Peptides against a protein of PDB entry 3B8E. Designs and how they scored, part 112

Target 1, 230 residues: chain A of PDB entry 3B8E
Amino acid sequence: PFLIFIIANIPLPLGTVTILCIDLGTDMVPAISLAYEQAESDIMKRQPRNPKTDKLVNEQLISMAYGQIGMIQALGGFFTYFVILAENGFLPIHLLGLRVNWDDRWINDVEDSYGQQWTYEQRKIVEFTCHTPFFVTIVVVQWADLVICKTRRNSVFQQGMKNKILIFGLFEETALAAFLSYCPGMGVALRMYPLKPTWWFCAFPYSLLIFVYDEVRKLIIRRRPGGWVE

## One batch from the design tools (peptide; made by RFdiffusion4, then SolubleMPNN)

Design b1_p18_7_s1 (from b1_p18_7, 17 letters changed)
Fold by OpenDDE base, seed 1:
Structure b1_p18_7_s1 (fold): chain B 230 residues (1-230), chain A 18 residues (1-18)
Amino acid sequence: as target 1 above (230 residues)
Amino acid sequence: LPVLNELIELAKKIIAEA
């Protein structure tokens, strides 16, 4: 998100506070919960890793996490962002290079794609209106990410959802997302304006996509051990 | 921690500029 903000010079799609809420609020408990996950049924039957040759984190895992899943997450967030801005009169093409004028407090006549002039205050309201949906989109996608991280090879259906701490983590991040989205004063305190409940569903296709993608990946790994997909 | 600190500093900057 932040890289595209810099490269494309678009209005800030995800606020720094929302990033901190993701990293410290929504991801912390889920990440800790993985320490309490039951081992995969076959983990003790696998050959031990050679600590000299086998990297714990390899290029394939980095490619999967950052290049594939991370890209789907970013696309989900940006989809929500562009839809909200388009609904407010700012088409995606018009946002390119707009940041300089967008963030200038002294420019109160920034035109949208339809020639409507936007004051600085109005622009910041619509920008902050994007932050909460982007955050919620990430949380909904993270449901799938956390669930798929339960196993490296086995299907989630084989592993099951027995980790009560993970279930608590999913509840906690969702409750936090709801609190930040709907609690009075969050718009002033955190620049997280209230979200229409319908926007929670905008991320569901992406969450499902990640889940299906990883289940297919794991299925391929199970059927073809040692493939390029590991 | 370094990334978090950079994010915090960036947050402070964005908050100060807003």
Scores: peptide ipSAE 0.005, ipTM 0.322, DockQ to the pose 0.025
Fold by OpenDDE base, seed 2:
Structure b1_p18_7_s1 (fold): chain B 230 residues (1-230), chain A 18 residues (1-18)
Amino acid sequence: as target 1 above (230 residues)
Amino acid sequence: LPVLNELIELAKKIIAEA
C-alpha cells in the first residue's frame, strides 16, 4: 500500500498506526496460534526433506505468501479505500497525483471529481475515515489467510477447526478490530475514525477469493503431488 | 526497515502538521 501511495501520489490509504496495529496487534496472536495447529494426517507419509536442497521456507512458499495472498489482501484494502473516496466524491482517476495538494494545509479548495471544494480539515477527515475500513478489511481477509495456513495439502474441511488457540486468535483480532473501530477517542488517539458497520462486509469477496483459491490449490496438490503448485 | 522508517517519518510529519 505504501509503494502505491508513493508511485501514484494518491492520498495516504493506510496510516502508520494502523500498520502497527496489524503487525503487532492482529497478526501476532494468529501467527503464534499456527504453531499449535495439529499436524496434517498425511505428514508422516511424506518423504523426509533433504536438508541441503529442501529449505523449510522455500521460494515457492514465499512467492505464494507475499506475491499472491499479499497482493489479494492489498487489493481488498485498496478496493475499500477507493469505494470510500468515490462515495465522498473522489473517483480513482482523480486521486492520481492529488497527494501534493491533498497534504498541503494551505490549499483549502481541492476539487473533487464533481467540482466540490474540500478544505484541508475535510480532506483529512475523509483520509482518516479510510484508515479504519482499510484496517478492518485486512483483518477480515486475514481470517481466510489464517485458516488456509492451517494446512499445506489437506483441505480445511478435512483438517477441521480443532485448534482452540487459532480460534481464540480469530476472536482476538476481531475484538481488537472492533475496539479500535468503535471505542471513543480512537479518532484522536490513533487517527482511526469510527467505522460504519457495512464496511465489515466489503472484504468478504476477497476473503472468499483467498479461501477458494487456496482450496483449489490444495486440491491440485492432492491430485498431482510434486507439481508446480506446491 | 527502510519502509517502516519512511512511514514513521511520514507519521511524524502528519502529527506535527496536525
Scores: peptide ipSAE 0.000, ipTM 0.319, DockQ to the pose 0.025
Fold by OpenDDE base, seed 4:
Structure b1_p18_7_s1 (fold): chain B 230 residues (1-230), chain A 18 residues (1-18)
Amino acid sequence: as target 1 above (230 residues)
Amino acid sequence: LPVLNELIELAKKIIAEA
Protein backbone atom coordinates (compact mmCIF):
# COMPACT_ATOMS: atom_id res chain seq x y z
CA PRO B 1 0.00 0.00 0.00
CA PHE B 2 2.73 2.52 0.85
CA LEU B 3 4.56 1.84 -2.42
CA ILE B 4 1.44 2.66 -4.43
CA PHE B 5 0.99 5.79 -2.32
CA ILE B 6 4.47 6.93 -3.41
CA ILE B 7 4.34 5.80 -7.05
CA ALA B 8 0.81 6.94 -7.88
CA ASN B 9 0.81 9.95 -5.53
CA ILE B 10 -2.59 8.99 -4.14
CA PRO B 11 -3.94 9.83 -0.67
CA LEU B 12 -2.50 7.45 1.94
CA PRO B 13 -4.61 4.28 1.82
CA LEU B 14 -3.25 2.69 5.01
CA GLY B 15 -1.60 4.52 7.88
CA THR B 16 1.67 3.48 9.48
CA VAL B 17 -0.06 2.93 12.82
CA THR B 18 -2.58 0.67 11.13
CA ILE B 19 0.24 -1.29 9.48
CA LEU B 20 1.83 -1.75 12.89
CA CYS B 21 -1.50 -3.02 14.23
CA ILE B 22 -1.50 -5.64 11.45
CA ASP B 23 2.13 -6.68 11.81
CA LEU B 24 2.32 -6.63 15.60
CA GLY B 25 -1.32 -7.05 16.58
CA THR B 26 -3.47 -9.17 14.34
CA ASP B 27 -0.86 -11.28 12.53
CA MET B 28 1.48 -12.44 15.32
CA VAL B 29 -0.77 -14.89 17.15
CA PRO B 30 -2.13 -16.43 13.94
CA ALA B 31 1.39 -16.81 12.54
CA ILE B 32 2.68 -18.44 15.73
CA SER B 33 -0.33 -20.74 15.73
CA LEU B 34 0.86 -22.37 12.50
CA ALA B 35 3.80 -23.82 14.40
CA TYR B 36 1.29 -25.90 16.36
CA GLU B 37 -0.64 -27.16 13.34
CA GLN B 38 -1.20 -30.89 13.21
CA ALA B 39 0.89 -32.72 10.66
CA GLU B 40 -0.83 -33.50 7.39
CA SER B 41 -2.34 -36.99 7.31
CA ASP B 42 0.01 -38.08 4.52
CA ILE B 43 3.17 -36.24 5.64
CA MET B 44 4.85 -39.43 6.86
CA LYS B 45 4.26 -41.01 3.44
CA ARG B 46 6.39 -38.31 1.78
CA GLN B 47 10.14 -38.47 1.49
CA PRO B 48 11.99 -36.26 3.95
CA ARG B 49 13.18 -32.92 2.66
CA ASN B 50 16.84 -32.91 1.73
CA PRO B 51 18.22 -30.16 4.00
CA LYS B 52 21.16 -29.53 1.65
CA THR B 53 19.17 -29.04 -1.56
CA ASP B 54 15.59 -28.31 -0.54
CA LYS B 55 15.08 -24.86 0.97
CA LEU B 56 12.52 -24.32 3.72
CA VAL B 57 11.54 -21.12 1.94
CA ASN B 58 11.69 -21.72 -1.78
CA GLU B 59 10.63 -19.73 -4.85
CA GLN B 60 7.26 -21.49 -4.97
CA LEU B 61 6.49 -20.55 -1.37
CA ILE B 62 7.57 -16.94 -1.93
CA SER B 63 5.46 -16.82 -5.10
CA MET B 64 2.41 -18.08 -3.22
CA ALA B 65 2.89 -15.87 -0.17
CA TYR B 66 3.89 -12.58 -1.78
CA GLY B 67 3.27 -12.89 -5.50
CA GLN B 68 -0.23 -14.38 -5.38
CA ILE B 69 -1.93 -14.31 -1.98
CA GLY B 70 -0.30 -11.09 -0.81
CA MET B 71 -1.27 -9.33 -4.03
CA ILE B 72 -4.89 -10.46 -3.68
CA GLN B 73 -4.87 -9.09 -0.12
CA ALA B 74 -3.53 -5.76 -1.32
CA LEU B 75 -6.12 -5.62 -4.11
CA GLY B 76 -8.87 -6.25 -1.57
CA GLY B 77 -7.69 -3.37 0.59
CA PHE B 78 -7.35 -1.03 -2.37
CA PHE B 79 -10.78 -2.00 -3.64
CA THR B 80 -12.28 -0.90 -0.32
CA TYR B 81 -10.21 2.30 -0.41
CA PHE B 82 -11.33 3.24 -3.93
CA VAL B 83 -14.98 2.46 -3.19
CA ILE B 84 -15.00 4.72 -0.12
CA LEU B 85 -13.31 7.57 -1.96
CA ALA B 86 -15.59 7.16 -4.97
CA GLU B 87 -18.67 7.28 -2.72
CA ASN B 88 -17.31 10.57 -1.36
CA GLY B 89 -16.80 12.05 -4.83
CA PHE B 90 -13.20 11.04 -5.61
CA LEU B 91 -13.06 8.70 -8.59
CA PRO B 92 -9.94 6.50 -8.87
CA ILE B 93 -8.52 8.38 -11.86
CA HIS B 94 -8.87 11.69 -10.03
CA LEU B 95 -6.80 10.37 -7.11
CA LEU B 96 -3.70 9.94 -9.30
CA GLY B 97 -1.29 12.74 -8.49
CA LEU B 98 -3.69 14.27 -5.94
CA ARG B 99 -1.48 13.55 -2.88
CA VAL B 100 0.48 16.81 -3.07
CA ASN B 101 -2.63 18.96 -2.86
CA TRP B 102 -4.40 16.48 -0.58
CA ASP B 103 -1.69 16.67 2.09
CA ASP B 104 -1.28 20.45 1.86
CA ARG B 105 -3.00 21.94 4.88
CA TRP B 106 -3.10 25.38 3.27
CA ILE B 107 -5.19 24.20 0.32
CA ASN B 108 -8.80 24.09 1.46
CA ASP B 109 -10.47 23.97 -1.94
CA VAL B 110 -9.32 20.65 -3.41
CA GLU B 111 -11.95 19.66 -5.92
CA ASP B 112 -13.37 16.18 -6.23
CA SER B 113 -14.48 14.54 -9.48
CA TYR B 114 -17.75 16.49 -9.33
CA GLY B 115 -16.32 19.94 -8.59
CA GLN B 116 -17.08 19.87 -4.85
CA GLN B 117 -14.42 21.61 -2.79
CA TRP B 118 -12.92 19.86 0.22
CA THR B 119 -11.16 21.45 3.17
CA TYR B 120 -8.02 19.90 4.60
CA GLU B 121 -9.92 18.66 7.65
CA GLN B 122 -12.63 17.07 5.52
CA ARG B 123 -10.02 15.35 3.34
CA LYS B 124 -8.20 13.95 6.36
CA ILE B 125 -11.42 12.59 7.80
CA VAL B 126 -12.06 10.75 4.52
CA GLU B 127 -8.45 9.52 4.41
CA PHE B 128 -8.58 8.19 7.96
CA THR B 129 -11.99 6.72 7.19
CA CYS B 130 -10.23 4.56 4.60
CA HIS B 131 -7.61 3.24 7.04
CA THR B 132 -10.02 1.28 9.24
CA PRO B 133 -11.87 -0.59 6.47
CA PHE B 134 -8.55 -1.31 4.73
CA PHE B 135 -7.32 -2.83 7.99
CA VAL B 136 -10.53 -4.82 8.46
CA THR B 137 -10.30 -6.00 4.85
CA ILE B 138 -6.81 -7.35 5.56
CA VAL B 139 -8.05 -9.15 8.69
CA VAL B 140 -10.96 -10.74 6.83
CA VAL B 141 -8.65 -11.84 4.01
CA GLN B 142 -6.18 -13.17 6.60
CA TRP B 143 -8.86 -15.62 7.77
CA ALA B 144 -8.65 -17.37 4.45
CA ASP B 145 -4.88 -16.96 4.21
CA LEU B 146 -4.30 -18.49 7.63
CA VAL B 147 -6.67 -21.38 6.93
CA ILE B 148 -5.02 -22.22 3.60
CA CYS B 149 -1.59 -22.14 5.26
CA LYS B 150 -2.59 -25.06 7.49
CA THR B 151 -1.61 -27.54 4.81
CA ARG B 152 0.65 -27.70 1.78
CA ARG B 153 -1.12 -30.52 -0.03
CA ASN B 154 -4.21 -31.73 1.80
CA SER B 155 -7.48 -29.84 1.59
CA VAL B 156 -8.60 -28.00 4.70
CA PHE B 157 -11.59 -30.33 4.63
CA GLN B 158 -9.20 -33.28 4.96
CA GLN B 159 -7.03 -31.63 7.62
CA GLY B 160 -9.90 -30.13 9.62
CA MET B 161 -9.82 -27.29 12.12
CA LYS B 162 -8.23 -29.07 15.08
CA ASN B 163 -5.58 -26.49 15.95
CA LYS B 164 -7.12 -24.70 18.93
CA ILE B 165 -4.35 -22.09 18.93
CA LEU B 166 -5.14 -21.22 15.31
CA ILE B 167 -8.85 -20.95 16.12
CA PHE B 168 -7.96 -18.72 19.06
CA GLY B 169 -5.80 -16.61 16.74
CA LEU B 170 -8.72 -16.10 14.34
CA PHE B 171 -10.91 -14.92 17.20
CA GLU B 172 -8.13 -12.76 18.64
CA GLU B 173 -7.41 -10.93 15.38
CA THR B 174 -11.14 -10.42 14.77
CA ALA B 175 -11.72 -9.15 18.30
CA LEU B 176 -8.73 -6.83 18.02
CA ALA B 177 -9.99 -5.55 14.67
CA ALA B 178 -13.41 -4.87 16.19
CA PHE B 179 -11.83 -3.17 19.20
CA LEU B 180 -9.61 -0.92 17.08
CA SER B 181 -12.52 -0.11 14.76
CA TYR B 182 -15.25 0.64 17.30
CA CYS B 183 -13.67 1.48 20.66
CA PRO B 184 -14.24 5.13 21.58
CA GLY B 185 -11.12 7.23 21.19
CA MET B 186 -9.48 5.10 18.47
CA GLY B 187 -10.10 7.87 15.96
CA VAL B 188 -8.02 10.21 18.12
CA ALA B 189 -5.43 7.71 19.34
CA LEU B 190 -4.83 5.70 16.16
CA ARG B 191 -6.67 7.71 13.49
CA MET B 192 -8.88 4.67 12.99
CA TYR B 193 -12.37 6.03 12.55
CA PRO B 194 -15.35 3.70 13.03
CA LEU B 195 -16.68 2.02 9.91
CA LYS B 196 -20.07 0.76 8.85
CA PRO B 197 -20.46 -2.90 9.80
CA THR B 198 -21.23 -3.64 6.14
CA TRP B 199 -17.57 -2.97 5.26
CA TRP B 200 -16.65 -6.25 6.96
CA PHE B 201 -18.42 -8.01 4.12
CA CYS B 202 -16.56 -6.09 1.40
CA ALA B 203 -13.56 -8.42 1.78
CA PHE B 204 -15.57 -11.67 1.73
CA PRO B 205 -15.35 -12.15 -2.05
CA TYR B 206 -11.56 -11.86 -1.79
CA SER B 207 -11.38 -14.30 1.11
CA LEU B 208 -13.52 -16.73 -0.86
CA LEU B 209 -11.34 -16.21 -3.93
CA ILE B 210 -8.18 -16.98 -1.95
CA PHE B 211 -9.75 -20.05 -0.38
CA VAL B 212 -11.09 -21.42 -3.67
CA TYR B 213 -7.83 -20.64 -5.46
CA ASP B 214 -5.75 -22.50 -2.90
CA GLU B 215 -8.12 -25.46 -2.72
CA VAL B 216 -7.96 -25.75 -6.51
CA ARG B 217 -4.16 -25.49 -6.36
CA LYS B 218 -4.00 -28.22 -3.73
CA LEU B 219 -6.37 -30.36 -5.76
CA ILE B 220 -4.06 -30.03 -8.77
CA ILE B 221 -1.05 -30.94 -6.59
CA ARG B 222 -2.85 -34.05 -5.34
CA ARG B 223 -3.75 -35.10 -8.88
CA ARG B 224 -0.33 -34.22 -10.34
CA PRO B 225 2.36 -34.70 -7.68
CA GLY B 226 5.57 -32.81 -8.44
CA GLY B 227 3.80 -30.36 -10.72
CA TRP B 228 4.87 -26.75 -11.24
CA VAL B 229 2.12 -25.51 -8.89
CA GLU B 230 3.61 -27.34 -5.87
CA LEU A 1 -20.04 13.49 1.62
CA PRO A 2 -22.46 10.54 1.97
CA VAL A 3 -20.10 8.03 3.54
CA LEU A 4 -18.45 10.71 5.64
CA ASN A 5 -21.73 11.85 7.11
CA GLU A 6 -22.78 8.28 7.87
CA LEU A 7 -19.48 7.59 9.60
CA ILE A 8 -19.69 10.79 11.63
CA GLU A 9 -23.15 9.79 12.76
CA LEU A 10 -21.94 6.29 13.54
CA ALA A 11 -19.04 7.70 15.55
CA LYS A 12 -21.39 9.96 17.50
CA LYS A 13 -23.66 7.01 18.20
CA ILE A 14 -20.79 4.82 19.41
CA ILE A 15 -19.47 7.59 21.65
CA ALA A 16 -22.92 8.26 23.05
CA GLU A 17 -23.48 4.58 23.81
CA ALA A 18 -20.11 4.14 25.51
Scores: peptide ipSAE 0.000, ipTM 0.273, DockQ to the pose 0.019
Fold by OpenDDE base, seed 5:
Structure b1_p18_7_s1 (fold): chain B 230 residues (1-230), chain A 18 residues (1-18)
Amino acid sequence: as target 1 above (230 residues)
Amino acid sequence: LPVLNELIELAKKIIAEA
């Protein structure tokens, strides 16, 4: 997200405090919960890795975690961001290069895509209104990401949802997201304004996409052992 | 290095405005 903010010079899509809340707040308990996941039913049928050649974190795992899943998460967040700004009169093409004028407190006549002028205060309200839905979008996508991380080869439907600590983690991150989004004073303290409840559903297509993508990947691995997808 | 410096300056700006 931050790289696109610098390269495209768009208004800030996600606040620094919000990023810290993701990294330290919402991701910590879910990540720890994976240590308590039940072993896959077929794990003992796999040959042991060669400790001299096979790293625990291989290039394929890095490519999947940071390249593919991370890209889908970023796309989900940016989709929500662009929809909110478009509903407020700023079309995606108009946001390119706008950051310099957007962040200037002395410019009170920034025009939107329809010629409406926006004061600095009005622009900051709409920017901070984007931060909360972007954050919530990441949390909703993280539900799918956490669930797919339960297994490497078996389907989630074969593994089931037996890990009570993982279930607790999903409720904890959702409760934290609701607290940060709707608690009075969060607009002043964290620059996160309350979002309409409808924005929680904006990320659902991307969560479904991640889930379907990973289930298809795992299905291919099960049917074609030793392929490039392992 | 330029990107990192811009990040640092942006962080300083955000902290100065907070």
Scores: peptide ipSAE 0.000, ipTM 0.309, DockQ to the pose 0.027

Design b1_p18_7_s2 (from b1_p18_7, 17 letters changed)
Fold by OpenDDE base, seed 1:
Structure b1_p18_7_s2 (fold): chain B 230 residues (1-230), chain A 18 residues (1-18)
Amino acid sequence: as target 1 above (230 residues)
Amino acid sequence: LPILELLKKLADEIIEAA
């Protein structure tokens, strides 16, 4: 998200507070919960890794985690961001290079795609209106990410959802997202304005996409051990 | 590091808000 913000010079899609809430609030408990996940049914049947040849984290895993999944997450967030801004009169193409004028407090006549002038305050309301649904989008996508991270090779359906702490983590991050989205005063305190409940569903296709993608990946790994997808 | 960039941005926002 931040890279696109810099490269495209668009209005800030995700606020600093929302990023902190993701990194420290929503991701921490789920990540810790993985320590309590039951071992895969076949993990103890696998040969021990050769510490000299077998990297614990290989370039493929990094590419999968940060390249592919991260890209889908970013696309999900940006989709929500662009939809909200478009609904407020700012088409995606118009946002390119707009940041400088957008963030200037002295410019009160920034035009949208339809020629409507926006004051600084109005622009910031719209910007902050994007932060919450972007955050919620990431949380919903992270549901899939956390679930798929339970296993390296086995399907989630094979592993099941027996980790009560992981389940608690999913509820915790969801409850936190709901709290930050709907609690009075969060707009002032955290620049997270309330969103329509319908915006939660905007992330679901991306969450499903990640889930399906990883299940397909794992299926390929199971069928073709030692393939490029490992 | 996303956290460092975040902290930097927070710092910048705090500085701009002050």
Scores: peptide ipSAE 0.000, ipTM 0.323, DockQ to the pose 0.025
Fold by OpenDDE base, seed 4:
Order: C-alpha cells, then sequence, then structure tokens
Structure b1_p18_7_s2 (fold): chain B 230 residues (1-230), chain A 18 residues (1-18)
C-alpha cells in the first residue's frame, strides 16, 4: 500500500494504525496457529528434508507467499479503495498525483472527477472511510490465505479443518475486524470509520480466486511431482 | 521528497491516534 502511495501519489489507502492492527492483531494468532497444523496425510511418504540442502523457506515459498498471494491481497484492498473513491466522485485516474493537494489542509477546493469541490475535512472522511474496508478486505482474503497455508501439497479437502487453533484464529481475526469496524469511537480512536456490511463481500471474489488458484496449484503438484509450481 | 512526506504522514497519524 505505501509503495503505491509514494509512487502514484494517491491518497493514503491504508492507515498506519490499520496496518498495525493487521500485523499485530489479525495476523499473529492465525500465523501461530499454523505451527499446530496437523501433518499432511502423505508427509510420512515423503523423504525427510535434507536440512543442509533443502531450505525451510525457499524461493518457491517466498514467490508464492509474497509474489503471488500477497499481490492478490494487495489488489483486493486496492480494488475496494478505488471503488469507494469512485463512488465518491474520484475516478482512479484522477487520484494519480492528487496526494499533495489531498493532504493539504489549506486547500479546500480539491475537485473530483466531476468538478465537485471537496474540503479538507470531507476528503479525510472519504480517506478514513477507505481504511476500514481495506482492512476488512485483507482479513477476508486472509481467510483463504490461511486455509491454503495448511498444506503444501494436499488439498484442504484432504487435510480437513482439524486445527482448532487455526479455526479460533479465523474467528479471532474476524471478530477483531468487526470490533474495529463497528465499535463506537473507532472512527475517533483509530480513524477507522464504520463500513457498510456489503463491503465484506467485496473481498470474496479475491478469497475465492486465491483458494481456487492454490487448489489448482496443489493439484498440479500432485499430478506432476517436482514441477516448477512446487 | 515523497518519502519524507510519507514519513511525516505516518508520524502525524501516529500522533493523532495516540
Amino acid sequence: as target 1 above (230 residues)
Amino acid sequence: LPILELLKKLADEIIEAA
């Protein structure tokens, strides 16, 4: 998010506090829960990893986690951001380079894509209105991300959902997201304004995409062991 | 510089949230 904020000079799509809530709130318990995941049903049929040659975290895992899944997560958040701003009169192309004027409190006549003038306060309301649904989008996408991380090779349908700590983590992050989104005072305390419940569904296509993508990837790995997708 | 502006923005947000 911040890289795009810098490069494109767009209004801030995700606040610092919101990022901290992701990193320290929603991600910790789910991430820890993966340490308690049951071994894959076929793990004992695989040769032991050679600790000298086989890295626990290899280029393939980094590529998948950060290069593929992380990018889809970011795209999901940005999609929500652009939709909200477009609904408020700011088309995506108009946001390019707008940050300087957007963040200037002395400019109270920033024009949207339709020539409507926006005060600083009005702009900040719209900006903070984007932070919450971006956050929620990340959480909803993380459901799929966490579930796909349960296994390296087996389908989730083969592995099942037996890790109670992981299930707890999914509920915890969802409950935290709901709390931060709807608890009175969060708009003042965290600059996270309440979102319409419909925005929770905005991320679902991306969650489904991640899930389907990973299941297809795992299917390919099962059919072609040692392939480039592993 | 864009990076300095970002850092200022982040600092301001932290201060406002504190």
Scores: peptide ipSAE 0.005, ipTM 0.329, DockQ to the pose 0.028
Fold by OpenDDE base, seed 5:
Structure b1_p18_7_s2 (fold): chain B 230 residues (1-230), chain A 18 residues (1-18)
Amino acid sequence: as target 1 above (230 residues)
Amino acid sequence: LPILELLKKLADEIIEAA
């Protein structure tokens, strides 16, 4: 998010406090829950790794976790951001380079894509209105990310949802997201204005995409052992 | 520099939130 903010000079898509809530609030309990996941049913059928050559976390796993999944999460958040701004009169192409004027308190006549002028206060309300849906989008995508991390090779349908701590983590992160989004005073305290309930569904296509992508990857691994996808 | 402006904004947000 920040790299695109710096390179494209767009209005800030996600606030610092919101990022801290993701990193420390929503992800901590789910990540710990993976330590209590049951072993895959086929783990004893795998050849032992060579401890001198085979790392537990190989370059392929790093590339998948930080590169591919992280990119899909970012795309989901930015999709929500651009839709909200477009509904308020700011088309994506008009946002390029707008940040400098957007953040200037003394400019009260910033024009949208339709020639409507926006005061500083009005612009900040719209910006902070984007932060909450971006955050919620990340949480919804994280549901899929957490579920796919339950297994390395087996399908989630084969593994099932038996880890009660993981289920608790999913409810905890969702409850925290709802609290931060709808509790009175969060607009003043965290600059997170309440979002329409319909915005929760904007991330669902991306969550589904992550799930389908990982299930297809795991299917390929099961059918073609020793491939570059492992 | 865009990075300095970002850092300033982050610092201001932290100060306002404290």
Scores: peptide ipSAE 0.011, ipTM 0.341, DockQ to the pose 0.027; fails the geometry check
Fold by OpenDDE base, seed 2:
Structure b1_p18_7_s2 (fold): chain B 230 residues (1-230), chain A 18 residues (1-18)
Amino acid sequence: as target 1 above (230 residues)
Amino acid sequence: LPILELLKKLADEIIEAA
């Protein structure tokens, strides 16, 4: 997200406080919850592996898979960001290079894609209106990410949802997202303006995409043990 | 540099939020 902000010179899609809330608030409890996940039913049936070569391959493949999931998460957030700005008159193409003028408090006549002039205050309201939906989008996508991380090989349908701590993590991150989105004063304290309830659904296609992607990946691993996907 | 301005802005935002 931050790299695209720098390279494309677009208005800031995600605030620093929002990033901290993701890293410390929404990611920590779910990540800890994964430590309490039940072992896969097939772990004892695995053939002995070479601890050097197979570990390196697995670490690379895991890093690539998590990298890909992270990219899908970022795409989901940016999709939400672009939709919100487009609804407010700023088309994606118009946002390219706009950051310098957007962030200048002395420029009060920044034009949108339709020729409407925006004051600095109005622009900042729209920017901060994007932060909360971006955050919520990440949380909704993280539901799928957390669920798929329960297992490396088995389908979620095979493993089931037996980890009470993981379930608690899902509720905790959702409750935190709701609190940050709707609690009075969050707009002033965290620059996270209230979220329209409809924005919670904006991430659902991406959550489904991650889920389907990982289930297909795991299916391939089960059918071809020791393949390039493992 | 755009990066320095961005870092400064981020720092200012952190300071204003603290």
Scores: peptide ipSAE 0.000, ipTM 0.289, DockQ to the pose 0.027

Design b1_p18_7_s3 (from b1_p18_7, 18 letters changed)
Fold by OpenDDE base, seed 2:
Structure b1_p18_7_s3 (fold): chain B 230 residues (1-230), chain A 18 residues (1-18)
Amino acid sequence: as target 1 above (230 residues)
Amino acid sequence: LPVLELLKELAKRLIEEA
């Protein structure tokens, strides 16, 4: 997200406080919850792997898979960002290079895609209106990410939802997202303005995409042991 | 790394606004 913000010179899609809330608030508890996940039913049935060669290949493949999931998460956040700005008159193409004028307090006549002039205060309200939906989008996408991380090879349907701590983590991150989105004063304290309930659903296609992607990946691994996807 | 860069950018902005 931040790299695209720098490269494209677009208005800030995600605030620093929001990123800290993701990294420290919504990611930590779910990540810890995975430590309590039960071992896959097939782990003990695998032959001993060569710890040097097979670990390096598996770490590279895992890193690529997590990198791809992270890209899908970022795309989900940016989709929400672009939709909100488009609803407020700023089309994606118009946002390119706009940052310099957007962040300038002395420019009060920044035009949107329809020729409407926006004051600095109005622009910052719209910017901060993007922070909360971006955050919520990441949380909703993280539901799928957390669920798929329960297993390396088995389908979620095979492993099931037996880890009560993981379930608690999902509720905790959701409750935190709701609290940060709807608690009075969060706009002043965290620059996170209240979110319309409809924005919670904007991430669902991306959560489904991650889920389908991982289930397909795991299906390939089960059918072709030792393949490039393992 | 992204968080650190964002924090640096925030710090820079806070210094410029001060």
Scores: peptide ipSAE 0.000, ipTM 0.314, DockQ to the pose 0.025
Fold by OpenDDE base, seed 3:
Structure b1_p18_7_s3 (fold): chain B 230 residues (1-230), chain A 18 residues (1-18)
Amino acid sequence: as target 1 above (230 residues)
Amino acid sequence: LPVLELLKELAKRLIEEA
């Protein structure tokens, strides 16, 4: 999100505090929970890793985690961001290059896509209104990410949801997201204004997309071992 | 990657407050 903020010169989609809450709050317990996941039923049928040649983290794992899934997460967050700004009169094309004027406290007549003028204070309210839904969108997408990370080859339906620590992690990140979104004073303290409950649902299509994508990928791997998708 | 983005944003805030 911050890279796009710099490159496209758009209003800040996700604040520093929200990024910290993702990295240190919502992702930590879920990540630890994966250490307690049950081994896949076929793990002992695989050839042992050659410790001299096979890296624990390979290019394929990096491509999947950061290239594919990370891009879908970012797209989900940005979709929510653009929807909120569009509902407030700022169409996506109008946001390009707007940051300089948006962040200038002395400019109180920044026009939206419909010619409405926005004061600095009004613009910052809209900006901070984007932070909470963007954060919640990431959390909802992370539900799918955590679930798909349970297995490399087997379907989640084959593996099941028996890891109690993983289930706890899903509740913890959701509870933290709800706390940060609805607790009084979070708007002032964290620049996270209260979230309309409807914004929780904006991420669901992306969460479902990630889940379906990974299940299809795993299905292809099971049907064609050693394919380019593996 | 999130940590790097955090560091960049912290750096930005420090520059803006400075």
Scores: peptide ipSAE 0.005, ipTM 0.337, DockQ to the pose 0.028
Fold by OpenDDE base, seed 1:
Structure b1_p18_7_s3 (fold): chain B 230 residues (1-230), chain A 18 residues (1-18)
Amino acid sequence: as target 1 above (230 residues)
Amino acid sequence: LPVLELLKELAKRLIEEA
């Protein structure tokens, strides 16, 4: 997200506080909860890894986890961001290069895609209005990410949702997202303005995409052990 | 990495506020 912010010079899609809330608030408990996940049904049937050849974390795993899934997460967030800004009159193409003028407090006549002038304060309200839905989008996408991380090879349908702590983590991150989104004063304290409940649904296609993607990936791994997808 | 993005944003804000 931030790389695109720099490269495209768009208004800030996700604030520092929201990023901290993602990293420290929403992700930690769910991630820790995975430690309590039941072992895959086949884990004891796997041959011991060769410690000389089989890296615990290889470049391929990093590429999949941080590259592919991370890109889908980022796309989900940016989709929500662009939709919100478009609803406020700023089309995606107009946002390109706008950051410099957007962030200038002395420019109070930044035009949107429809010729409406926006004061600095109005622009910042819209910017901060994007932070909360972006954050919520990440949380909703993280539901899928957490669920898919339950297993490396087995389908979630095979593994099931037996980890009560993981379920608690999903509720915790959702409750935190709701709290940050709707609690009075969060706009002032965290620059996270309230969002319409409908914005929660903007992430659902991406959450589903991640889930389907990983289930397909796992299906391929099961059908072709030792393949490039593993 | 979200943390790296945070750091970059913090850096940017610091540069803009400076």
Scores: peptide ipSAE 0.000, ipTM 0.292, DockQ to the pose 0.031; fails the geometry check
Fold by OpenDDE base, seed 4:
Structure b1_p18_7_s3 (fold): chain B 230 residues (1-230), chain A 18 residues (1-18)
Amino acid sequence: as target 1 above (230 residues)
Amino acid sequence: LPVLELLKELAKRLIEEA
């Protein structure tokens, strides 16, 4: 999110507080829960890792985590961001390069895509209105990420959802997201304004996409062991 | 990366508040 904010000079899609809530709040318990995941049924049939040659984190894992899944997550968040801004009169093309004027408190006549002028205060309300749905979108996408991270080769349907700590993590991150989104005073304290419940569904296509993508990837790995996809 | 982004944003806010 922040990289696109810099590169495209768009209004800030996700605030620092929301990023902190993702990294320290919603992701921590789910990530810890993976340590308690049951081994894949085939793990004992795999050759031992060579500690001299086989890194725990390889280029393929980095490419998958940051290059593939992370990009889909970012796309989900940005989709929500662009939808919200478009609903408020700012089309995606109009947002390009708008940051400088958007963040200037002395400019009170920033035009939207329809020629409506926005005061600094109004713009900041819209910006902060984007933060909460973007955050929630990330959380909803993280559900899929957490679930797909349970296994490297086996389908989630083969592995099942037996890790109670992981299930707890999913509920915890969701409850935290709901708390941050709807608790009175969060708009003042965290600049996270309440969102319509419908915004939770904006991420679902992306969560489904991640899930389907990973299941297809795993299916390919199972059919073609030692492929470039592994 | 999120921590770096956080630090960058905090730095940005500090610069904007200064």
Scores: peptide ipSAE 0.000, ipTM 0.305, DockQ to the pose 0.028

